# Ledger of designs, part 61: peptides against a protein of PDB entry 5HOI

Target 1, 351 residues: chain A of PDB entry 5HOI
Amino acid sequence: FRYMPFSPAGTPFGFTDRRYLTMNEVGYVSTVKNSEQYSITVSFFDVGRFREYHFEDLFGYDLCFLNEKGTLFGQSKTGQIQYRPHDSIHSNWTKIIPLQAGERITSVAATPVRVIVGTSLGYFRSFNQFGVPFAVEKTSPIVALTAQNYRVFSVHYSQFHGLSYSLSELGTSSKRYYKRECPLPMSLPNINSDMKKDANLDYYNFNPMGIKSLFFSSYGDPCIFGSDNTLLLLSKWRSPEESKWLPILDSNMEIWKMSGGKETTDIHVWPLALAYDTLNCILVKGKHIWPEFPLPLPSEMEIRMPVFVKSKLLEENKAILNKKNEIGADTEAEEGEEDKEIQIPVSMAAE

## One batch from the design tools (peptide; aimed at target 1 M258 K262 M301 E341)

Design b1_p22_8_s3 (made by RFdiffusion4, then SolubleMPNN; from b1_p22_8, 12 letters changed)
Fold by OpenDDE base, seed 5:
Structure b1_p22_8_s3 (fold): chain B 351 residues (1-351), chain A 22 residues (1-22)
Amino acid sequence: as target 1 above (351 residues)
Amino acid sequence: MSMREAMEELGAVFDVKEVLEK
């Protein structure tokens, strides 16, 4: 097994000189090989809110995480990380993460308030948005990271135990675990069945865990999209005993339905984010399961959310509203969230 | 863009009617 640098929805170079380092609901980061250097472009879906920018990369960044405030870059072998705010108000910063012999940065994540670095030896390093370190923790080997606000979703790999996950909150003074190295019921890529196509081998060599992406939903639930093209959502994570992974979308089944029951072997879902009841994704047509250049427009795939996820949201939104009302902040609530009736799968309504 | 619209643009939406009439 080889630890590879992972970024959410990152694509391989394949036979090209360019790839996506990462993509999500905010935008997409591309890199182009130019001799001994790389040119990185940070592009956005909301062109009214953000301005595309580019820079020359002399380090060969192979890790990336994009958020609404900036982009984190990392070099898996050298340990270099760079944070680039999208605004011109805040300065870029660069740091070298100390790596042991053979250690790699395997994943990076950034929020407006935290920077997280995970390594192949299981070093979990946390920083603020200015690169000031908080802590170093030793965990099982980290293979993927995502973060939202103060929350971190980490995926770990052990040769003996397979995939596990942690869900933690990086407060100002302490790290809290909601979940700590719990089993992750995600299927690993099947080398023997799936590798019949050269394109799948190239992707496996790039991403041996088959994790296409991981993110937090708009509701702050950890989501993961594996090689089986199933979107898993971690439900009830605040209640350790009640927490479960929910297969909220089988994207192969949805493609199959939309194709009129034809086996479509050339259409692929590439996940970006989960916003409310919709999977934001790129629909890919072709031999490769990942998007090529130019990037197709994002598509929305409606999901059938379980009732209890909606109920938790209504409770959390009520709790947030009640806290805002207690804090006396006179910010006018824009009324306009139409109660879209989220259809529930019959199979999940029986639990 | 809806997934349906995107699949239509990809020429991947087959009208279920045309498949049931064959």
Scores: peptide ipSAE 0.108, ipTM 0.639, DockQ to the pose 0.528
OpenDDE base, seeds 1, 2, 3, 4: peptide ipSAE 0.108, 0.107, 0.108, 0.100; ipTM 0.634, 0.636, 0.643, 0.635; seed 4 fails the geometry check

Design b1_p22_8_s4 (made by RFdiffusion4, then SolubleMPNN; from b1_p22_8, 12 letters changed)
Fold by OpenDDE base, seed 3:
Structure b1_p22_8_s4 (fold): chain B 351 residues (1-351), chain A 22 residues (1-22)
Amino acid sequence: as target 1 above (351 residues)
Amino acid sequence: MSMEEAMKEAGAVFDVEEVLKE
C-alpha cells in the first residue's frame, strides 16, 4: 500500500496541467504546472470578504488546507510546510517537519489557532498558528485530517484493522480524546466495481482511500464523504457509548430522484461542507467524478436519511406499471396527455 | 444556487414529457 497525500476535496491532475489542491465552503486552491515550477492560486467564494491571491511554488506543494484566516501548504516527501495568512498583517512562515526514511506527510490541517501534521508512520504533530510546536504523538498511520477551532478529526489506516478514526481536542496543556482509533464504518473503494471506468482509476490512484472530503459541520460534528457518495455524520460524539455514524445523505439517490429516476452516470456530487441541513457541493457534469476548470458555482443539497432502497422503489414502480397495464386493457380511455409527473410519494418528501 | 436549479442549468433535469417520448 502507498500512502498518498490527502487534502479535503483535492482533485488529481488527470491529463491536465492543473488541479485543485483543496476546496471547501471558504474557497478553492488551484495549482498549475509551469515546467519545473507551480503557480498556486487561492480563490474565495465570498469575493467581498476575501481577495484572490497567487504565488510561485518552487517546492511542489501536494498538501493543502484552507480556512477563513489562512492557507496551509505541505510537501509530502520533503516535509516542508508553509502557512500563508489571507491578511497582510500576519507574516507567512515555513517549517521543515523531520521525516524518517520512507515517512510521508499524508495530511495537514489548519485552524485559526492550530496547525496539525499527520504522517504515514502515525506521527501526529501539533503547532499553534505561528508554527510553534506543542506536541508529537505516535498513533496508527494517519491518512486524512480536518480541524475546526481546537478539535481534530483524524482518519487512520491499518493493514490489519482497516479504517479507524479519532476525535480529539487540542487544549493548551493537553490533548483530550472524545474518540481514539475507533472503527470507521466506511467502505474502501472496490477495485472491481468502482474502477470499471478509466476516469475513476486516475482518481483512486490519487486517493486510494476514496475519501472525497472530511469536515466538521456547522454544529461541530465530524463528517466524512467516501467513494460510495454517502455523507456520514458522527452523532453524539460527546457521549462515547451513544456515539454513532449516521448516513445523512446518499448523494447518488438524490441525483437519481432529481433526474426523474434516470440513470445519470455523468452527474456527480463533489462535497465542500455541511451547513445546517444542507450539503454545500459542486455538481460535476462529465466523465470525471471531480470538478475540472473552470469551477462550477457551488450548489446546496438537502440532507435526507436514505430510508428508501433504490431496488424497492424500482419494484414498486414496476408493480404500479404492471397494474396499470392490467387495468388498461378494457377501457378505450381518451388519450388525455396528462403530464405524468412521477409524483415522488409525499411520504418521501416529508422524512 | 439550489441543487435543482443547478441540475436544470446542467441540462440534467429532463422534462419528464421529453423523456417519455424516447
Scores: peptide ipSAE 0.026, ipTM 0.543, DockQ to the pose 0.577
OpenDDE base, seeds 1, 2, 4, 5: peptide ipSAE 0.000, 0.000, 0.000, 0.000; ipTM 0.369, 0.301, 0.363, 0.297

## One batch from the design tools (peptide; aimed at target 1 S259 K262 M301)

Design b1_p23_1 (made by RFdiffusion4)
Pose (drawn by RFdiffusion4):
Structure b1_p23_1 (pose): chain A 322 residues (1-190, 198-318, 341-351), chain P 23 residues (1-23)
Amino acid sequence: FRYMPFSPAGTPFGFTDRRYLTMNEVGYVSTVKNSEQYSITVSFFDVGRFREYHFEDLFGYDLCFLNEKGTLFGQSKTGQIQYRPHDSIHSNWTKIIPLQAGERITSVAATPVRVIVGTSLGYFRSFNQFGVPFAVEKTSPIVALTAQNYRVFSVHYSQFHGLSYSLSELGTSSKRYYKRECPLPMSLPNDANLDYYNFNPMGIKSLFFSSYGDPCIFGSDNTLLLLSKWRSPEESKWLPILDSNMEIWKMSGGKETTDIHVWPLALAYDTLNCILVKGKHIWPEFPLPLPSEMEIRMPVFVKSKLLEENKEIQIPVSMAAE
Amino acid sequence: STKREETREKVMEMVKETEEEEE
C-alpha cells in the first residue's frame, strides 16, 4: 500500500496546474504549477484581520496546515518544512526532517505553540512554534494529523487493525495519551472521482477539532463524525451528527442531485463551515466559492416518510421535535 | 441564522439552474 501526502480539505491537480494544499475556517492555501517551480497563495476569509500574500515555492510543497497565527508547509519527499507566521514580527524558519529509505511525510499540523510532523514509518516529530524539537516518538504509520492548542488528533493505518486513531496532549512536561490507537469507524471508499481517491486513498476529506475541542473527521461517506466522551476511555463513542447528503437532499426539495457536494472546513458548535461545490467533481475549484454554513442534524430522517408529509422539504413537527 | 437560510436558498437556486439546463 502506498501512503499519500495528506492535508485537511486538500484537492488534487486533476487536469489543471493548480490545487488547494489545505483549507479550513481561517482561509485557503493554493499552489500553481509555474514551469519548473510552484506559486503558493495563502488567502483568508476574514480579510480584515490578515493580508493575503503569495510566494514562490522552489521545493514543491505538497503538505500544508493553516492556523490563526501561521502557516505550515511540508514536502513529502525531501522532508523539508517551513513555518510562515502571518505577522511579519515573527521570522520564518525552515527545518529538514530526516527520512529513511522510502519514508514519506504523510501529514503535518501546527498550532500557535506546537508543530507536528508525521511520517509513513510512524515517526512523530514535535516542535514549538519556533522549531525547537521536543521529542521524537515512534508510533504506528500516520496518515492524518490535526491539532488544537496543545492537543493532537492523529489517524494511523496498518495492515492489521486498519484505521486507528490516537488522541494525545503535548503538555509542557511530557506527552499524555487520552486515547491510544482505538478503532476509527470511518467509512472507507468502495468513476469520475478516481483522481481524488488516488490523491486521498482513505477518503478523509478533512479532520479537525471542533470549536469546543472535540475531534471530528469527514470521510468519503460525507458524514460528520464527532468523538464523544473522549476523556473517559471506557465511554468513547464516535457519533454521526450530520448526513450532508441528506441535507442537500432536503434543501433540494427531495431531488437526487449528482452535482452538489460538501467540502468540510471546521465545526463551530452546531454549524459545519463548508464549501458548496457545484459540478461533476466532488472537490472545490477556482475560484473558491464563499463558505456556507450547514446546521448539524442527527441522522434520524427517513426519505420515504419525508416524501409523504410534503404531499424545500417540509419536516413533520412530530419528527422534527424528535 | 441568516447564513443558514442563505445556504438553503443557494442549494435551491442550484437545483433550478440544473433543471433549466436540462430543459

Design b1_p23_1_s1 (made by RFdiffusion4, then SolubleMPNN; from b1_p23_1, 12 letters changed)
Fold by OpenDDE base, seed 1:
Structure b1_p23_1_s1 (fold): chain B 351 residues (1-351), chain A 23 residues (1-23)
Amino acid sequence: as target 1 above (351 residues)
Amino acid sequence: SSKIEETRKRIAKLVEEAEKEKE
């Protein structure tokens, strides 16, 4: 087994000189090999909100994370990281992560308030948005990271225990765990069945865990999209005993249904994000399971679980809170109530 | 939603294109 650099929805070069370093709901980052150098382009789906920019990469960045405020780049072998704000008002910064012999950066994540670096030896390094370090923690080997605000979803790999995950919050003073190295019920790529196509072998060599992407939903729930093309959502993560992975979308089954039951073997879903009740994705046609160039426009797929209940319950809870505020009841709304997990009524969890 | 119906139309088109590439 080799630890490979992972970025959310990153693509291999394949037989080309170009690939996507990462993509999500914000946009996509591409790199083109030009002799000994790389040209990186940061593109956005909302062209009105952000301007596309490019730069020459002399380091060969193989890790990337895109957010609403900037792009984090990393080089897995050298330990170099660079943060580039989308707005030119804020300065770029570069830092070298100290790596041990044979240690690699395996994943990076960035939010407007945190930068996270995970390594093949399980070093979890946290920084603020300016590259000031907070802490270094030793965990099981990190294979993937994503982050939203102060929350971090990490995937770990052990040769003995397989895949595990952690969900943590990087506060100002301390790291809190909601989940710590719990078993991740995701299927690994089946080398014997799936590797009959050369294209699948190339992808496996690029991403041996088969994690196409991981992200937080618009509701702050950890999501993972594996090689089985199933979207898993971590439900009830605030209640450790009630927390469960929900298979909210089988994308192959959904494509098949949406086709009217036709053969869809050459149509693939490439995940971007989960917004409310819809998976934002790229529809890919062909032998390669990943998008090529040019990038197709994003598509939306409806998830099967009634996540609509969560939006409706959020609206109902907001309406109840607003009504309580209008009634002038000096009920000290303990600041702790905003983080109460909306109890989904049992009747709606069974549909 | 209108976007889901757009996705259905895209899938239908991709299926038709894939069928033609097999002929």
Scores: peptide ipSAE 0.447, ipTM 0.915, DockQ to the pose 0.459
OpenDDE base, seeds 2, 3, 4, 5: peptide ipSAE 0.445, 0.444, 0.447, 0.447; ipTM 0.908, 0.908, 0.909, 0.911

Design b1_p23_1_s2 (made by RFdiffusion4, then SolubleMPNN; from b1_p23_1, 11 letters changed)
Fold by OpenDDE base, seed 5:
Structure b1_p23_1_s2 (fold): chain B 351 residues (1-351), chain A 23 residues (1-23)
Amino acid sequence: as target 1 above (351 residues)
Amino acid sequence: SAAIEETRKRIKELVEEREKEEE
């Protein structure tokens, strides 16, 4: 296993000179290879709120995290990090993270109040928004990070135990754990089944955990989107005994339903964020499961627990079509089966 | 919502584009 730099919804270069370093509900960060340097562009979906900016990157930043106040960059091998506020009021800062031999920065996260650095040796480093260090903690190897306000969702990997997660709050004086290295019930990419397509091999080499993204919902729940294209939400995390992962969306099933039950194997969801009961995402058509350039406009999908089996829905739809053909009524039947989905009550996200 | 309906429309368009490329 090789620890690779992870950023939320980051894309590989593939055969191109450009990729997305990260994307979320705020915007997207792209990098373009230009000879021996990179050109980084920070773009926003709300062009009225934020102004796009670019800069030359001489370090080859391979880690990125975008928030509403700034962008954190990292270089996985050198340990360099840079924070760039979106406003011109606050100055950029740069820091070198001390790395041991063979250690890599595997993930970075930033909020308006915290900067977090995770490493392949499991060093968890916390800073304020100005790069002042708070603490260094030794954990299991960190493979992914996200953060919202003072909360951090971390994913860990052990060769013996697989994936685990932590949920912590980085107060001013202390770190509190809500969850500490608990088992993460996410499927790892299946090398043997998925590697029949060169595009899947390229993505696996870029992201061997298959974590397309992780984020906090608008209610502050940890979310993770794996290689199986299922959105998992951690419910009731404040109550250790009641906390559970909910499969709140099978995006492949949802695309298939929204198509009217047509073949959709070439259409992919790329996750951005969860706002209330709606997944903000990019719809991707093609061989690559990730968005290319230019970036399509974001799309919205309503979250639904995957209660239906595709085969059963196809049988029910055939039975409805056969009954309609017997009655001679040209009434459009497409609307009536969507209403049978169990809506996740909005209340389940906030507890 | 209007945004979900636009997503449905976009998925249908993407499927129709493929069906036309296969004919």
Scores: peptide ipSAE 0.496, ipTM 0.922, DockQ to the pose 0.634
OpenDDE base, seeds 1, 2, 3, 4: peptide ipSAE 0.494, 0.492, 0.494, 0.493; ipTM 0.921, 0.919, 0.920, 0.920

Design b1_p23_1_s3 (made by RFdiffusion4, then SolubleMPNN; from b1_p23_1, 11 letters changed)
Fold by OpenDDE base, seed 5:
Structure b1_p23_1_s3 (fold): chain B 351 residues (1-351), chain A 23 residues (1-23)
Amino acid sequence: as target 1 above (351 residues)
Amino acid sequence: SEKIKETKKKIQELVKEAEKEKE
């Protein structure tokens, strides 16, 4: 296993000179190779709220986190980080994170009030929005970070224990844990089954954990989207004994349903954010599971617990089609069978 | 929502395009 730089919904270069460093509900950050340098563009979905900007990158930033106030960049090998506010009122700042021999920055996160740096040796470094350090903590090796306001969701990896997660709050004087290195019930990419396609191997080499993205929901719940294309939400995290991971969307099943039960092997969901009961995502067509250029407009999918087995739905749909053919009624396919899915009550996210 | 209906339409369009690329 090799620790790779992780950014939420980041894409590999593949055979191209360009990739997305990160994307979410706010926008997307792209980088283009220009000989020995890179050109970075920060683009926004709400063009009325934010103005697109670009700059030349001489450092080769391979880590990125976008929020509503600015963009954090990082270089995994050198330890350089840069914060760029979207407004012209606040100045850019740069800092070098001290790294030990062989240590890498594996993930970075930024909120309007906090900057977080995680490393392959498990150093968790916290800063304010101006790059003033609060603390350094030693944890298990960090492979992914996201943050909302004062809260941090961290994913850890051990060769002996697999994936774990922490949920913490970074107050002004202290760090509080809601969850500390608890088991994460996410499947790792299966090298033997999934690596038969070159595009899957390229993605695995870029992201060996298969974490496509992680974010907080609009209600402040930790979400993770793995290589199995299932959205997991951490419910009831305030209650240590009641906290559980909920599979709130099988995106492959949802694409299959929305297609009318057709083959959907070349259609992929790329996750951006969870807003209320809707996954904001990019629909990707092709052999690659990640979006290329230009970026398609975002799409919304309703969250639904995967209660239905695909085989049973196919049998029920065949039985309905056979009954309709026996009755000779060209009655329009009423949308009414989609209503049998247990909608997750909006109340389950807020507890 | 209208956006979910648009997503369903877009998936159906992408499926039809992928079917045509296999013929």
Scores: peptide ipSAE 0.494, ipTM 0.926, DockQ to the pose 0.615
OpenDDE base, seeds 1, 2, 3, 4: peptide ipSAE 0.491, 0.492, 0.489, 0.491; ipTM 0.925, 0.926, 0.925, 0.924

Design b1_p23_1_s4 (made by RFdiffusion4, then SolubleMPNN; from b1_p23_1, 11 letters changed)
Fold by OpenDDE base, seed 4:
Structure b1_p23_1_s4 (fold): chain B 351 residues (1-351), chain A 23 residues (1-23)
Amino acid sequence: as target 1 above (351 residues)
Amino acid sequence: SSKIKETREKIQKLVKEEEEKKK
């Protein structure tokens, strides 16, 4: 197993010289390789709120986290991190995270009030927005981080125990755990089934955990989007005994529903954020499951528990069509090639 | 929302474009 640098909704280079370092509801960060250097661009979806900016990256930043106040960059091998405020009023700062031999920064996160660095040896480092350190804690190996305000959602990996997660709050004086290294019921990428497509191998080599993104919802609930294209939300995390992961969206099922029941192989959901009951995402068309350049405009999908079995919906629709044909046998309706859009009943959309 | 409708229309368009390429 190899620990790879993770950033929320980051994309591989593939066969190109460019990739997205991260993207979310605020915007997207791209990097372009130019010889031994990189050019980084920080772009925003609300072009009226923030001005796009770019800079030369001499370090080869492979980690990124974007928030409403700034962008955190990290270099997984050297331990260098840089925070760049979007506003020119605040200065950029750079720091080197001390790494042991073979240690890598695996993920970084930043909020307007906290900076977090996680490593392949499980070092969890916390800072304020100015890079002043609060604490260093040793946990299980960290593979992914996200943060909102003072809350941190961390994903851990052990060769013996698989995936776990923690949910913590980084107060002024202490770290509080709501969840500490609890089992994460997320499916790992299936190497044997998924690797039949070369495009999946490139993504697996970039992200062997298959975590496309993780974020907090607008309500402050941890969300994770895995290789199975299911959005999981951690419900009731304030009540340790009642806390559960909810599969709030099967994006493949939702694409199938929204298409009128057509099978597709080249349409993919790339998650950005969850705002209320709506997943903000990029609809990707192509062989690659990740967005290419230029970035398509974000799309919105309603969250829905996958209560319905696709086969049952197909049987019910066939039964409805057969009944319509039995009732409609007395009207000479011309055999037009009506695109048999599966009418999904609105009631099946609300459960 | 209007954007969810736009998402549906976008998916339907993308599927139609896939079907037209398979013919």
Scores: peptide ipSAE 0.528, ipTM 0.931, DockQ to the pose 0.825
OpenDDE base, seeds 1, 2, 3, 5: peptide ipSAE 0.526, 0.524, 0.525, 0.528; ipTM 0.932, 0.930, 0.930, 0.932; seeds 2, 3 fail the geometry check

Design b1_p23_2 (made by RFdiffusion4)
Pose (drawn by RFdiffusion4):
Structure b1_p23_2 (pose): chain A 322 residues (1-190, 198-318, 341-351), chain P 23 residues (1-23)
Amino acid sequence: FRYMPFSPAGTPFGFTDRRYLTMNEVGYVSTVKNSEQYSITVSFFDVGRFREYHFEDLFGYDLCFLNEKGTLFGQSKTGQIQYRPHDSIHSNWTKIIPLQAGERITSVAATPVRVIVGTSLGYFRSFNQFGVPFAVEKTSPIVALTAQNYRVFSVHYSQFHGLSYSLSELGTSSKRYYKRECPLPMSLPNDANLDYYNFNPMGIKSLFFSSYGDPCIFGSDNTLLLLSKWRSPEESKWLPILDSNMEIWKMSGGKETTDIHVWPLALAYDTLNCILVKGKHIWPEFPLPLPSEMEIRMPVFVKSKLLEENKEIQIPVSMAAE
Amino acid sequence: SREEMVAFAMSGTSASSRPNYSN
């Protein structure tokens, strides 16, 4: 099996010279093939706060993670990473991650206080926001990483357990695991979207902490999974809280559509900030549309019963209250 | 807004079924 470089809400090149590296509630990072180099553009949705800028990529960064304080870039092959703070007060710093034979950097994540690099051999290298290393850790092969403040949500893969996840906190003292390689019941992919599933074999469209600090993941099944009771290991549950396919179906008047797709950015309490993509492909294009907001709904709606009540989709009060 | 999302979703291309990419 070949591990692929993962970034939250990343898009493939397809038949173009440009794609999105990473995408969330803060903004979007795109890269354009420029003869022999690349042109990276860092954009923001709150235009008032941060200024959109661009720079020339002489290394070919294919890994990226965006937070409110800076942008982290990474190269899956050479192992070079660069953290660019949004403000000009703080300097950019660059490090090169040691990589063994065939070892690839599979995912990177950054917070205002932590920088995380994961490799295909299971190396977990953590730094502060300035590049000072804390500890190097060996874990299962990492395929996806996201972080919030001091906490890290890592997704692992092997030939035995399949997909597993770890939830840990990088405190000032030492590292503490809340959950260590527990089952991750995300649906794996089972065509026009072949380009995407070569770029992202797991189908993990994005993963992120919620605005209130709960781990979330958005697989190829277009269902938002939220980790409930992660503080008590014996009570941990993955809860499906939004069937985005059902919502587009309800808002489209019960019509099956093959051109409307959801691209996850982040979860804010009960609202999924996303990009509504119109077209044959399931990933967003250029220019990027304005973010949309999709309220979470428990998957308790049956299509056949909703069709009877309407004879937008009107929902029976008895069912809506449930 | 939800009204904008509904108008957008109503402009979608209909088909006999929607594809599924999961197990």

Design b1_p23_2_s1 (made by RFdiffusion4, then SolubleMPNN; from b1_p23_2, 11 letters changed)
Fold by OpenDDE base, seed 5:
Structure b1_p23_2_s1 (fold): chain B 351 residues (1-351), chain A 23 residues (1-23)
Amino acid sequence: as target 1 above (351 residues)
Amino acid sequence: SKEELIKLAQSGTPAASRPVYYQ
């Protein structure tokens, strides 16, 4: 197993010279390889609020985190990080994170008030927005980070224990844990079953955990979107005993419903953020499960608990069709069974 | 079509109330 650099909704290069370093509800960061250099562009969805900017990257940044105030960049091997405010009023700053032999920065996160760096040896480093260090803690190996305000959601990996998560608050004087290295009920990518399609192999080489993204919802709840295309939300995290992961969206089920019950293998949900009751996402059409260039417009997918069983809906619709055919038997229109749109009951669209 | 799926996805109006899953 190799610890790879993770950024929220980051894409691989594949066979191209370009990729997305990260994307969320604020915008998207792209990098283009030009010989030994990279050109980075920071683009925004709200073009009225923000102006796109670009710069030359001589370091080969492979980690990125975008927020409403700036972009954090990191280089996984060298330990270099750079924070770039969107507004020209605040100066860029650069820092080198000390790494041990073979240690990598695996994830970075930034809020308007905190910068967080996680490593393959489990070093959790916290800074203020100006790069002043607060603390260094050793945890289980960090594979992903996200942050909102003072809160940090971290994902850890152990060969013995699999995936775990922590939820912490980085105050001025101390770190508080709401959850500390608790089991994360997310399935890892199954190399033997799902990787038979070459297009998925490139993605899992880039992201071996299959975590497409993780973020805080608009309500401040930790969210994670795995390789199974299920959005998990951590509910009631303030109560240790009541806290649970909720599968609030099966995006494969929603695509199947939206297609009228047709199996679609060429449409993929790429998660950006959770705003209220809607998943902001990119609908990707193509061979690759990740967005290519140009980036499609964001879409909003309503969150719904996966209460539907596809087989039952198919059986019920087949039974309804058979009853309709018993009443209208006179027209031999052999309309092939494959083209009949599954009517999903309107009552099931309101839950 | 991709365009139909995008239209279907974009037809969701955010609820003004916090979803039950957040309670």
Scores: peptide ipSAE 0.014, ipTM 0.480, DockQ to the pose 0.065
OpenDDE base, seeds 1, 2, 3, 4: peptide ipSAE 0.006, 0.006, 0.007, 0.006; ipTM 0.358, 0.365, 0.451, 0.359

